# Designs tried in a protein design run: peptides against a protein of PDB entry 4U39. Part 125

Target 1, 302 residues: chain A of PDB entry 4U39
Amino acid sequence: SIKVIGVGGGGNNAVNRMIENEVQGVEYIAVNTDAQALNLSKAEVKMQIGAKLTRGLGAGANPEVGKKAAEESKEQIEEALKGADMVFVTAGMGGGTGTGAAPVIAQIAKDLGALTVGVVTRPFTFEGRKRQLQAAGGISAMKEAVDTLIVIPNDRILEIVDKNTPMLEAFREADNVLRQGVQGISDLIATPGLINLDFADVKTIMSNKGSALMGIGIATGENRAAEAAKKAISSPLLEAAIDGAQGVLMNITGGTNLSLYEVQEAADIVASASDQDVNMIFGSVINENLKDEIVVTVIATG

## One batch from the design tools (peptide; made by RFdiffusion4, then SolubleMPNN)

Design b2_p21_2_s4 (from b2_p21_2, 7 letters changed)
Fold by OpenDDE base, seed 4:
Structure b2_p21_2_s4 (fold): chain B 302 residues (1-302), chain A 21 residues (1-21)
Amino acid sequence: as target 1 above (302 residues)
Amino acid sequence: TKTTKVYKYPDGSVVTVTTVT
C-alpha cells in the first residue's frame, strides 16, 4: 500500500489538494498538533499528535514542540503507517508541526521498512529568516530520515507565476507543486494489482538516494510533448542540472489523446539531458482532466 | 536496455512504464 501523510498546515493543504485532484491508489493521513486545523482536512485518517503537550492548540511555530508531539504519538503513527510499502511524508518546512514532526514520522516509516519519500517545501523568503533557519534544520533532519527527499524551493514557484499573483495563490501553487511531486511518483505504482512489480523498480531508483530535485513542464499544441519535456528539464524548480543525477524518475501525463510517439519524444529529450549512466524510469499516465495538455514531471535523484 | 511495461486499469486508464538501464 501507498500512504501519503500530510504533516502540519502545509502538508495538510497539500493532501487536501491531492484529494481534490482525485489522486488515486493512495491512502491519505492528515497529522497536526492543531485540532481545529486538522478538522478541516479532507483525509480519511486524521491524527492529532501531541495532545498532552499542546492540548490541540498547535506547536506555536516551534519545531521542538512539533518533534516532541510526534514522539508523544509514536505508537499511533506506527499503527497508522503499519503495512505501508511506500510512505510519502509531505510538509511545509519552517513551521512548528511540519518541521519538527515530519522527520520523526519519516523515521517511523523507514523503521517499519517502507520506502520513505519526503516531499517538502522551503518557505518563501518573505516568510522571514526564522522560518528559513527552521526549514534548514527540518530539511537536514528529513534527509537523514528518508530514502529520498524532494525539496521544493517556494521562491522558485514565484518565478513560474505572475508577479502580481496574490500571496494566497502563491501558497496554493506551492500546495499544487507538492501534489505534483507525490502524484508524479504515486501514479507510476498506484494500481491495485501490480504494485509489487512496479514498486520494485521505483524502490531501486529511490532507496537511499538522499536529496532529489523536481522539474515540471506543461504544454499544449502539436509539439506539446517535446515542449513539456524541455520545460521540465529547464524548470526553475531544478536548482541543479539533471545531468548530475544518478537516477531519473519521469512521469508523462496527458489526456486520452496522448500518443506513444509523444511519450517517446518526451522520454528521449529527458534522456538526452541526463547522464549516459543514469538509471531512468519513465511512466505515462492518462488523465481525462488534462484534455489537450501534457504534464511532464521529472525527479532527479542522487 | 529499455524495458516497457503497459498496465491497463479497470477505469480504462493506461500506464506505460519504461525502464532504461
Scores: peptide ipSAE 0.009, ipTM 0.448, DockQ to the pose 0.350
Fold by OpenDDE base, seed 3:
Structure b2_p21_2_s4 (fold): chain B 302 residues (1-302), chain A 21 residues (1-21)
Amino acid sequence: as target 1 above (302 residues)
Amino acid sequence: TKTTKVYKYPDGSVVTVTTVT
């Protein structure tokens, strides 16, 4: 089974976005120290952590409170994650609960023997230096606790949205990018496509790889596959080029009109931009909600 | 409901994604 655990405000917003977008084949768990915020979750499983420590009032933007809250609730987290083959831990770094609890939850998942993937955001620069420093500490702790850590730099989202995008919409886009990171992997396993991957294939690319980068490309029209692939490998979300990656996981998602030719064309473009010795695995997904769009997601590991 | 998102890529290309729910 695949479990997605959203940790704190940003993680829970991402989980809500996944549920709203009907991401299939995953179980959703919402974790928070704030009981009121947790009640707004759409997840089937809602877990309040650190009830004794926080009294449901949240972590007060303190990562140490988030950490201790997860430690207090370790047995409950273990029970909720038990039997998962794969666990996605999603959070917005820089806050109290997400930054502190996500590494603890990730370690619990890993200790249970699940393939543990972190999908986290760095805060926007406008959220202030304190959040950036807290996020850096949380990201460092996540790297030790996961098999693969996908880090999404929120400032790079500002490069892919209109400059006039309201702050609230920028946060919604961050939640959407977290969704895309989880869905881009989970759909390869859980959703039928033209080329299906198994869990073993994904595990070979993601097991004990440390940091990963994600690129996303979306295109329409006759050359949509090639354009989407080119956009994915040049995505602002990639803090480095995909050259030098030890592994590449690629998802080509299209509507019912997605062709094998388009899948191959996209795969060839990503392969040509990768090292010759790269372990590249690609899958295709059919999403009936996509009309003329192709979405290429590239995850570079190592 | 139609939601439109605009993506700007490093190459200067702009992609408009319209989701209809």
Scores: peptide ipSAE 0.000, ipTM 0.247, DockQ to the pose 0.020
Fold by OpenDDE base, seed 2:
Structure b2_p21_2_s4 (fold): chain B 302 residues (1-302), chain A 21 residues (1-21)
Amino acid sequence: as target 1 above (302 residues)
Amino acid sequence: TKTTKVYKYPDGSVVTVTTVT
């Protein structure tokens, strides 16, 4: 089974966005120290952590409280994650609960023998220096606790959205990018497409790889496959070029009119931008909600 | 009918194509 665990406010907003977009073949778990915020989750499983420590009042933006809350609730987290083959741990770094609890939860998943993937955001620069410093500590702890850590730099989302985008919409876009990171991997395993990957292939690319970068490209029209692939490999979300990556996981998602030729064209573009010795795997997914759009997701590891 | 074809590329990449007909 595949489990997605949202940790704290940002992680739970991302999980809500995944449920709203009908991401299939995954079980959702919402974790928070704030009981009122947790009640707003759409996840089937809702877990309050650190009930004794916090009394449901949240972590007060302190990562040490988030860490201790997850440690207090270790047995309940183990029970909720038991039997998972793969666990996605999603959080917004820089806060109290997400920053402190996500590494503890990831370590629990890894100790249970699950393929453990972190999908986390760095805070926007406008959230202040304190959040950036807290996020750096949380990301460092996540790297040690996961097989692969996808880090989304929120400031790069501002390069994709309009400059006049309200702050609330920038956070919604961060939640959407977290969704795309999880869905881009989970669909390759859980959703039948033109090209399916098995869990063993994904495990080979993602096991003990450390930090990963994600690029996304969307295009329409006659050259949509090539354009989507070019946008993915040049995505502002990629803090570095993919040419140094040891592994590449690629998802090519299209509508019912997606051709094998378009899939191959997109894969060839990503391969040509990668090192010759790269271990690249790619899958294709059919999404009936995509009309003439192709979505290419690239995850570069190593 | 689901037909699964496994393509192995020279680089060691594996592509599993499942065609649902």
Scores: peptide ipSAE 0.005, ipTM 0.352, DockQ to the pose 0.088
Fold by OpenDDE base, seed 5:
Structure b2_p21_2_s4 (fold): chain B 302 residues (1-302), chain A 21 residues (1-21)
Amino acid sequence: as target 1 above (302 residues)
Amino acid sequence: TKTTKVYKYPDGSVVTVTTVT
């Protein structure tokens, strides 16, 4: 089974976005220290952590409170994660609960033997230096606790949105990118396509790889596969070129009109941009909602 | 000085932004 655990406000917003977009084949868990915020989760499983420590009042933007809250609730977290083959831990770094609890939860998942993937955001620069420093500490702790950590630099989202985009919409886009990171992987396992991957294939690319980069490209028209692939490998979300990656996981998602030729064309472009010795695995997914769009997601590991 | 702003989503979700000025 695949479980997605949203940790704190940002992680729970991302989980809500996943549920709203009908990401299939996954079980959703919402974790928070704030009981009122947790009640707003759309997840089937809702877990309040650190009830004794916080009294349901949240972590007060303190990562140490988030950490201790997860430690207090370790047994409940273990029970909720039990039997998962794969666990996605999603959070917005820089806050209290997400920053502190996500590494603890990730470690619990890993200790249970699940393939543990972190999908987290760095805060926007405008959120201030304190959040950036807290995020850096949380990201460091996540790297030790996961098999693969995808870090989304929120400031790079500002390069793909209009300059006049309100702050609230920028956060929604961050939630959407978190969704895309989880869905881009989970769909390869859970959703049938033209080229199916098994869990073992994904595990080979993602097990004990540490930091990963994600690129996304979307295109339409006659050259949509090639354009989407080119956009993915040149994505602003990629803090570095993919040519140094030891492993590449690629998702080619299209509508019912997605052809095997388009899948191959996209794969060839990504392979050509990668190292010659790269272990590249790609899958295809059919999403009827995309109609004429192709979405290429590239995850570079190593 | 620490300033905290709370942003509310239409779905009722909230994002707390803390800036240090």
Scores: peptide ipSAE 0.000, ipTM 0.233, DockQ to the pose 0.014

Design b2_p21_3_s1 (from b2_p21_3, 6 letters changed)
Fold by OpenDDE base, seed 4:
Structure b2_p21_3_s1 (fold): chain B 302 residues (1-302), chain A 21 residues (1-21)
Amino acid sequence: as target 1 above (302 residues)
Amino acid sequence: TTTTKTYVYPDGSVVTVTTVT
């Protein structure tokens, strides 16, 4: 089974976005120290952590409280994650609960033998230096606790949205990028496409890789596959070029009109931009909601 | 129809399971 665990406010917003977008083949778990915020989760499983420590009042933006809250609730986290083959841990770094609890939860998943993938955001620069420093500590702790850590720099999201985009919409876009990171992987396993991957293929690319970068490209029209692939490999979310990656996981998602030719064209573009010795795997997914759109997601590891 | 069950552990941790039927 594939489990997605959202940790803290940002992680739970991402999980809600996944549910709203009908991401299939995954089980959703919402974790928070704030009981009121947790009640807003759409997840089937909601877990309040650190009830003794926090009394349900949240972590007060303190990562140490988030950490201790997860440690307090270790047995319950273990039970919720039990039997998962793969666990996605999603969080917004820089806060209290997400930053502190996500590494603990990830370690629990890894200790249970699940392929553990972190999908986390760095805070926007405008959230202040304190959040950036807390996020850096949380990311470092996550890197040690996961097989692969996808880090999404929120500041790069500002490069793909209009400069007049309201702050609320920028956060919604961050939630959407977290969704895309999880869905881009989970769909390769759980959702039928033109080219299906098994869990073993994904495990080969993602096991013990440490850090990863994600690129996304969306396009329509006659050259949509090529355009989407080019956008993915040049995505602002890629803090480095993919040519240095040791592994590449590619998802090519389209509507019912997605062709094998388009899949191959997109794969060839990504391969040509990658190192010759790269271990690249790609899958395709059919999503009827995309109509004429193609979405290419590239995850570069190593 | 949604059914919600809440589990309270001895440590005070709470797990809520919502089943949609």
Scores: peptide ipSAE 0.025, ipTM 0.431, DockQ to the pose 0.015
Fold by OpenDDE base, seed 5:
Structure b2_p21_3_s1 (fold): chain B 302 residues (1-302), chain A 21 residues (1-21)
Amino acid sequence: as target 1 above (302 residues)
Amino acid sequence: TTTTKTYVYPDGSVVTVTTVT
């Protein structure tokens, strides 16, 4: 089974976005220290952590409170994660609960033998230096606790959106990018396509790889596969070129008109941009909600 | 349509709420 755990406010917003977009084949768990915020979750499983410590009032933007809250609730987290083959831990870094609890939850998942993937955001620069510093500490702790850590730099989202985009929409886009990171991987396992991957294939690329980068490309038209692939490998979300990656996981998602030729064309472009010795695996997904669009997601590991 | 929500409390108690619409 695949489980997605949203940790704290940002993680729970991302989980809500996943549910709203009908991401299939995953079980959703919402974790928070704030009981009121937790009630707003759409997840099937909702877990309040650190009730003794916080009395349901949240972590007060303190990562140490988030950490201790997860430690207090370790047994409940273990029970919620039991039997998972793969666990996604999603959080917005820089807050109290997400930053502190996500590494603890990730370690619990890993200790249970699940392939543990972190999908987290760095805060926007406008959220202030304190949040950036807290996020850096949380990211470091996550890196030690996961098999693969995808870090999304929120400031790079501002390069994709209009400069006049309201702050609230920028946060919604961050939640959407978190969704895309989880879905781009989970769909390869859970959703049938033209080329299906098994869990063992994904595990080979993602097990004990540490930090990963994600690129996304979307295109339409006659050259949509090539354009989407080119956009993915040049994505602003990539903090570095993929040519140094040891492993590449690629998702090619299209509508019912997605061809094997388009899948191969996209894969060839990504392979050509990668190292010759790269271990690249690619899968395809059919999403009936995509009309003429192709979405290429690239996860570069190592 | 049936929706199920499971609440896990810090004491380890689990409450499952099933709503039928």
Scores: peptide ipSAE 0.024, ipTM 0.438, DockQ to the pose 0.015
Fold by OpenDDE base, seed 3:
Structure b2_p21_3_s1 (fold): chain B 302 residues (1-302), chain A 21 residues (1-21)
Amino acid sequence: as target 1 above (302 residues)
Amino acid sequence: TTTTKTYVYPDGSVVTVTTVT
């Protein structure tokens, strides 16, 4: 089974966005120290952590409280994650609960033998230096606790949105990018497409790889596959070129009109931009909610 | 086989976890 665990406010917002977008074949768990915020989760499983420590009042933006809250609730987390083959841990770094609890939860998942993938955001620069410093500590702890850690730099989201985008919409876009990171991987396993991958293929690319980068490209029209692939490999979300990656996982998602030719064309573009010795695995997904759009997601590992 | 464990939190909330093996 595939489990997605949202940790703290940002992680729970991302999980809500996944549920709203009908991401299939995954079980959702919402974790928070704030009981009121947790009640707003759409997840089937809702877990309040650190009930004795925090009394449901949240972590007060302190990562040490988030950490201790997860440690207090270790047995409940273990039981909720038991039997998972793969666990996605999603969080917004820089806060109390997400920053402190996500590494503890990730380590629990890994110790249970699940392929553990972190999908986390760095805070925007405008959220201030304190959040950036807290996020850096949380990301460092996540790297030690996961098989693969996808880090989304929120400041790079500002390069893909309109310059006049309100702050609230920038946060919604961060939640959407977290969704895209999880869905781009989970759909390769859980959702039928033209080219299906198994869990063993994904595990080969993602097991014990450390940090990963994600690129996303969306396009329409006659050359949509090529354009989407080019956008993915040149995505502002990629802090480095994919040519240094040891592994590449690629998802080509389209509507019912997606052709095998378009899938191959997109894969060839990504392969040509990658190292000759790269282990590249690609899958295709059919999403009926996509009209004439193709979405290419690239995960570069190693 | 399915196993169900129920957790009661200090706030009175109840979480039921079902595992399928």
Scores: peptide ipSAE 0.020, ipTM 0.331, DockQ to the pose 0.017
Fold by OpenDDE base, seed 2:
Structure b2_p21_3_s1 (fold): chain B 302 residues (1-302), chain A 21 residues (1-21)
Amino acid sequence: as target 1 above (302 residues)
Amino acid sequence: TTTTKTYVYPDGSVVTVTTVT
């Protein structure tokens, strides 16, 4: 089974976005220290952590409170994650609960023997220096606790959205990029396409790989596959070029008109931009909601 | 609900994606 656990406000917003977009084949768990915020979750499983420590009032933007809250609730977290083959831990770094609790939850998942993937954001620069420093500490702790950590730099989202995008919409886009990171992997396992991957293929690419980067490309028209692939490998979300990656996981998602030729064309472009010795796997997904669009997601590991 | 997103890439290309949720 695949479980997605959203931790704190940003993680739970991402989980809500996944549920709203009907991401299939995954179980959703919402974790928070704030009981009122947790009530707004759409997840079937809702877990309040640190009830004794916080009394449901949240972590007060203190990562140490988030950490201790997860430690207090360790047994409940273990029970909720039990039997998972794969666990996604999603959070917005820089806050109290997400920054402190996500590494603890990830370690619990890993200790249970699940393939543990972190999908987290760095805060925007405008959220202030304190959030950036707290996020750096949380990301370091996450890297030690997971098999693969996908880090999304929120400042780079500003390069892929309209320059007039309101602050609230920039946060919604961060939640959507978190969704895309989870869905780009989970769909390869859970959703049939033209080229299917299994869990063993994904495990080979993602097990004990440390930090990863994600690129996304979307295109339409006659050259949509090639254009989407080129956009994915040059995505502002990639803080580094993919040519240094040891592993590449690629998802080519299209509508019912997606051809094997388009899948191969996209894969060849990404392979040509990668190191010759890269372990690259790719799958395809059919999404009926995509009419003329192709979406290419690239995850570079190592 | 229909949502429209506009993506601006470094090459100056603009892609508009409309999703139905």
Scores: peptide ipSAE 0.000, ipTM 0.299, DockQ to the pose 0.021

Design b2_p21_3_s2 (from b2_p21_3, 7 letters changed)
Fold by OpenDDE base, seed 5:
Structure b2_p21_3_s2 (fold): chain B 302 residues (1-302), chain A 21 residues (1-21)
Amino acid sequence: as target 1 above (302 residues)
Amino acid sequence: TKTTKTYVFPDGSVVTVTTVT
């Protein structure tokens, strides 16, 4: 089974966005120290952590409280994650609960033998230096606790949205990018396409790889596959070129009109931009909600 | 530091990736 665990406010917003977008084949778990915020989760499984420590009042933007809250609730987290083959841990870094609890939860998942993938955001620069410093500590702890850590730099989201985008919409886009990171991987396993991957294929690319980067490209029209692939490899979310990666996981998602030729064309472009010795795997996904669009997601590991 | 990488594809298209570290 695949489990997605949202940790703290940002992680739970991302999980809500995943549920709203009908990400299939995954079980959702919402974790928070704030009981009121947790009640707003759409996840089937809701877990309040650190009930004794926080009394449901949240972590007060303190990562140490988030950490201790997860440690207090370790047995409950273990029970909720039991039997997962893969665990996605999603959080917004820089807060109290997400920053502190996500590494603990990730370690619990890894210790249970699940392929553990972190999908986390760095805070926007406007959220202030304190959040950036807290995020850096949380990211470092996540890197040790996961098989692969996808880090989304929120400031790079400002390059793909209009400069006049309201702050609330920038956060919604961050939640959407977190969704895309989880879905881009989970769909390769859970959703049939033209080229299916098994869990073993994904595990080969994602196991013990440390930090990863994600690129996304969306296009329409006659050259949509090539354009989407080119956009993915040049995505502002990629903090480095993909040619330095040891492994590449690629998802080509299209509507019912997605052709094998388009899948191959997109894969060839990504391969041509990658190192010659790269271990590249690619899968295709059919999403009936995509009409004329192709979405290419590239995850560069190593 | 700002680094740029340019990919040239067989179709003549050029993609530039800019990394800021």
Scores: peptide ipSAE 0.282, ipTM 0.848, DockQ to the pose 0.028; fails the geometry check
Fold by OpenDDE base, seed 4:
Structure b2_p21_3_s2 (fold): chain B 302 residues (1-302), chain A 21 residues (1-21)
Amino acid sequence: as target 1 above (302 residues)
Amino acid sequence: TKTTKTYVFPDGSVVTVTTVT
């Protein structure tokens, strides 16, 4: 089974976005120290952590409170994660609960023998230096606790969106990018396509790889596969070129009109941009909601 | 630092990737 755990406010917003987009084949768990915020989660499983420590009032933007809250609730987290083959831990880094609790939850998942993937955001620069420093500490702790950590730099989202984009829309886009990171992997396992991957294929690319980068490309029209692949490898979300990666996981998602030729064309572009010795695995997914769009997601590991 | 890499594909297309570290 695949479990997705949203940790704290940002992680739970991402989980809500996943549920709203009908991401299939995954179980959703919402974790928070704030009981009121947790009640707004759409997840089937809702877990309040640190009830004694916080009294349901949240972590007060303190990562140490988030950490202690997860430690207090360790047995409950273990029970919720038991039997998972793969666990996604999603959080917005820089806050109290997400920054402190996500590494603890990830370590619990890893200790249970699940393939543990972190999908987290760095805060925007405008959220201030304190949040960035807290996020850096949380990201460091996540790297030790996961098999693969995908870090999304929110400042790079501002390079993709219009300069006049309201702050609220920038946060919604961050939630959407978190969704794309989880879905881009989970769909390869859980959703039928033209080329299906098994869990063992994904495990080979993601097990004990440490930091990963994600690129996304979306296109329509006659050359949509090539254009989407080119956008993915040149994505502002990639903090480095994909040619430095030891492993590449690629998802080519399209509507019911997705052809094997388009899948191969996209894969050939990503392969041509990758190192010659790279372990590249690619899968395809059919999503009827995309109609004429192709979405290429590239995850570069190592 | 800003690094720029250029990819040339078999179709003759060129993609420029700019990385900021």
Scores: peptide ipSAE 0.269, ipTM 0.836, DockQ to the pose 0.029; fails the geometry check
Fold by OpenDDE base, seed 3:
Structure b2_p21_3_s2 (fold): chain B 302 residues (1-302), chain A 21 residues (1-21)
Amino acid sequence: as target 1 above (302 residues)
Amino acid sequence: TKTTKTYVFPDGSVVTVTTVT
């Protein structure tokens, strides 16, 4: 089974976005120290952590409280994650609960023998230096606790969205990028496509790889596959070129009109931009909600 | 270990996926 655990406010918002977008084949778990915020989760499983420590009032933007809250609730987290083959731990770094609890939860998942993938955001620069510093500590702790850590730099989202995008919409886009990171992997396993990957294929690319970067490209029209692939490999979300990656996981998602030729064309573009010795795997997904669009997601590991 | 998985589609298209464990 695949489990997605959203940790804290940002993680829970991402999980809500996943549920709203009907991401299939995954079990959703919402974790928070704030009981009121947790009640707004759409997840089937809701877990309040650190009930004794926080009394449900949240972590007060303190990562140490988030950490201790997860430690207090370790047995409950273990029970919720038990039997998962793969666990996605999603969080917005820089806060209290997400930053502190996500590494603890990730370690619990890893200790249970699940392929543990972190999908986390760095805060926007406008959220302030304190959040950036807290996020850096949380990201460091996540790297030790996961098999692969996908880090989404929120400031790079501002390069993808309109410059006039309101702050609230920028946060929604960050939640959407978290969704895309989880879905881009989970769909390869859980959603039928033209090329289905098994869990073993994904596990080979993602096990003990440390940091990963994600690129996304979306395009329409006659050259949509090539354009989407080019956008993915040149994505602002890629803080480094994919040519240094040891592994590449590629998802090519299209509508019912997605052709094998388009899949191959997109794969060839990504392969040509990658190291010759790269371990590249790619899958295709059919999403009926995509009309004429192709979405290429590239995850560069190592 | 290097594992190669080959997908053969009904149209005769072949995709090879290589994984290294």
Scores: peptide ipSAE 0.006, ipTM 0.309, DockQ to the pose 0.288
Fold by OpenDDE base, seed 1:
Structure b2_p21_3_s2 (fold): chain B 302 residues (1-302), chain A 21 residues (1-21)
Amino acid sequence: as target 1 above (302 residues)
Amino acid sequence: TKTTKTYVFPDGSVVTVTTVT
C-alpha cells in the first residue's frame, strides 16, 4: 500500500490538492497540531498530534514543538503507517508542525520498513530569514529520515508564474508542485498506463538516495512530447542539471490520445540529457483530464 | 549489479532500462 501523509498546514494543503485532483491508489493521512486546521482536511484519516503538548492550538511556528508533538503521538503514527510499502511525507518547511514533525514521521515510516519519500518545499525568500533557517534545519533532518527527499524551491515557482501572480496563488502553485511530485511517482505504481513500473523498480531508484530534484514540463500540439520533455529537463525547479544524477525517474502522462511514439520521444530526450551510466526508469500514465496536454515529470536522484 | 530490462511496445519500439542494484 501507498500512504501519503500531509504534515502541518502546507502538507495538508498539498494533500487536499491531491484529493481534489483525484490522485488514486493512495491512502491519505492528514497530520496537524492545530485541531481546527485539521478539521479542514479532506483526508479520510485525520490525526491530531501533540494533543497534550499543544492542546490543539498548533505549534506556534516552533519546529521543536512540532517535533515533540510527533514524538508524543509516535504510537498513533506507527499504527497509521503500519503495513505501508511506500510512504510519502509531504510538508511545507519553515513552519512549526511541518518542519518539526515531518522528520519524526518519516523516521517512523522508515523504521517500519516502508520506502520513505519526502516531498517538501523550501519557503519563499519573502517569508523571511527565520522561515528559511527553520526550513534548512527541517530539510537536514528529513534527509536523514527518508530514502529520497524531493526538495521544491518555492522561489523557483516565481520563474514559472506571471510576475503579477498574487502571493496566495504562488502558495497554491507550491501546493500543486507538491501534488505533482507525489503523483508523478505514485501514478507509476498505482495507475495503469502504457508502461507500468513495479514497486521494485521504483524502490531501486529511490532507496537510500538522499536528495532529489524534480522538473516538470507541460506542452500541447504536434511536438508536445518533445516539448514537455525539454521543459522538464530545463525546469526552473531543477537547481542543477540532470546530467549529474545517478538515477532518473520519469513519468510521461497524457490523455487517451497519448501514443507510444510520444512516450518514446520524451524518454529519448530525457535520456539524452542524462549521463550514459544513469539508472533511468520511466512509466507512462493515462489521465483523461489532460486531453491534449502531455505532462513530463522528471525526478533526479543522487 | 547492472540489470537490464527491455520493454517492447506494440508499435515495435524497444526501450532498454538499465538498473544498478
Scores: peptide ipSAE 0.008, ipTM 0.377, DockQ to the pose 0.259

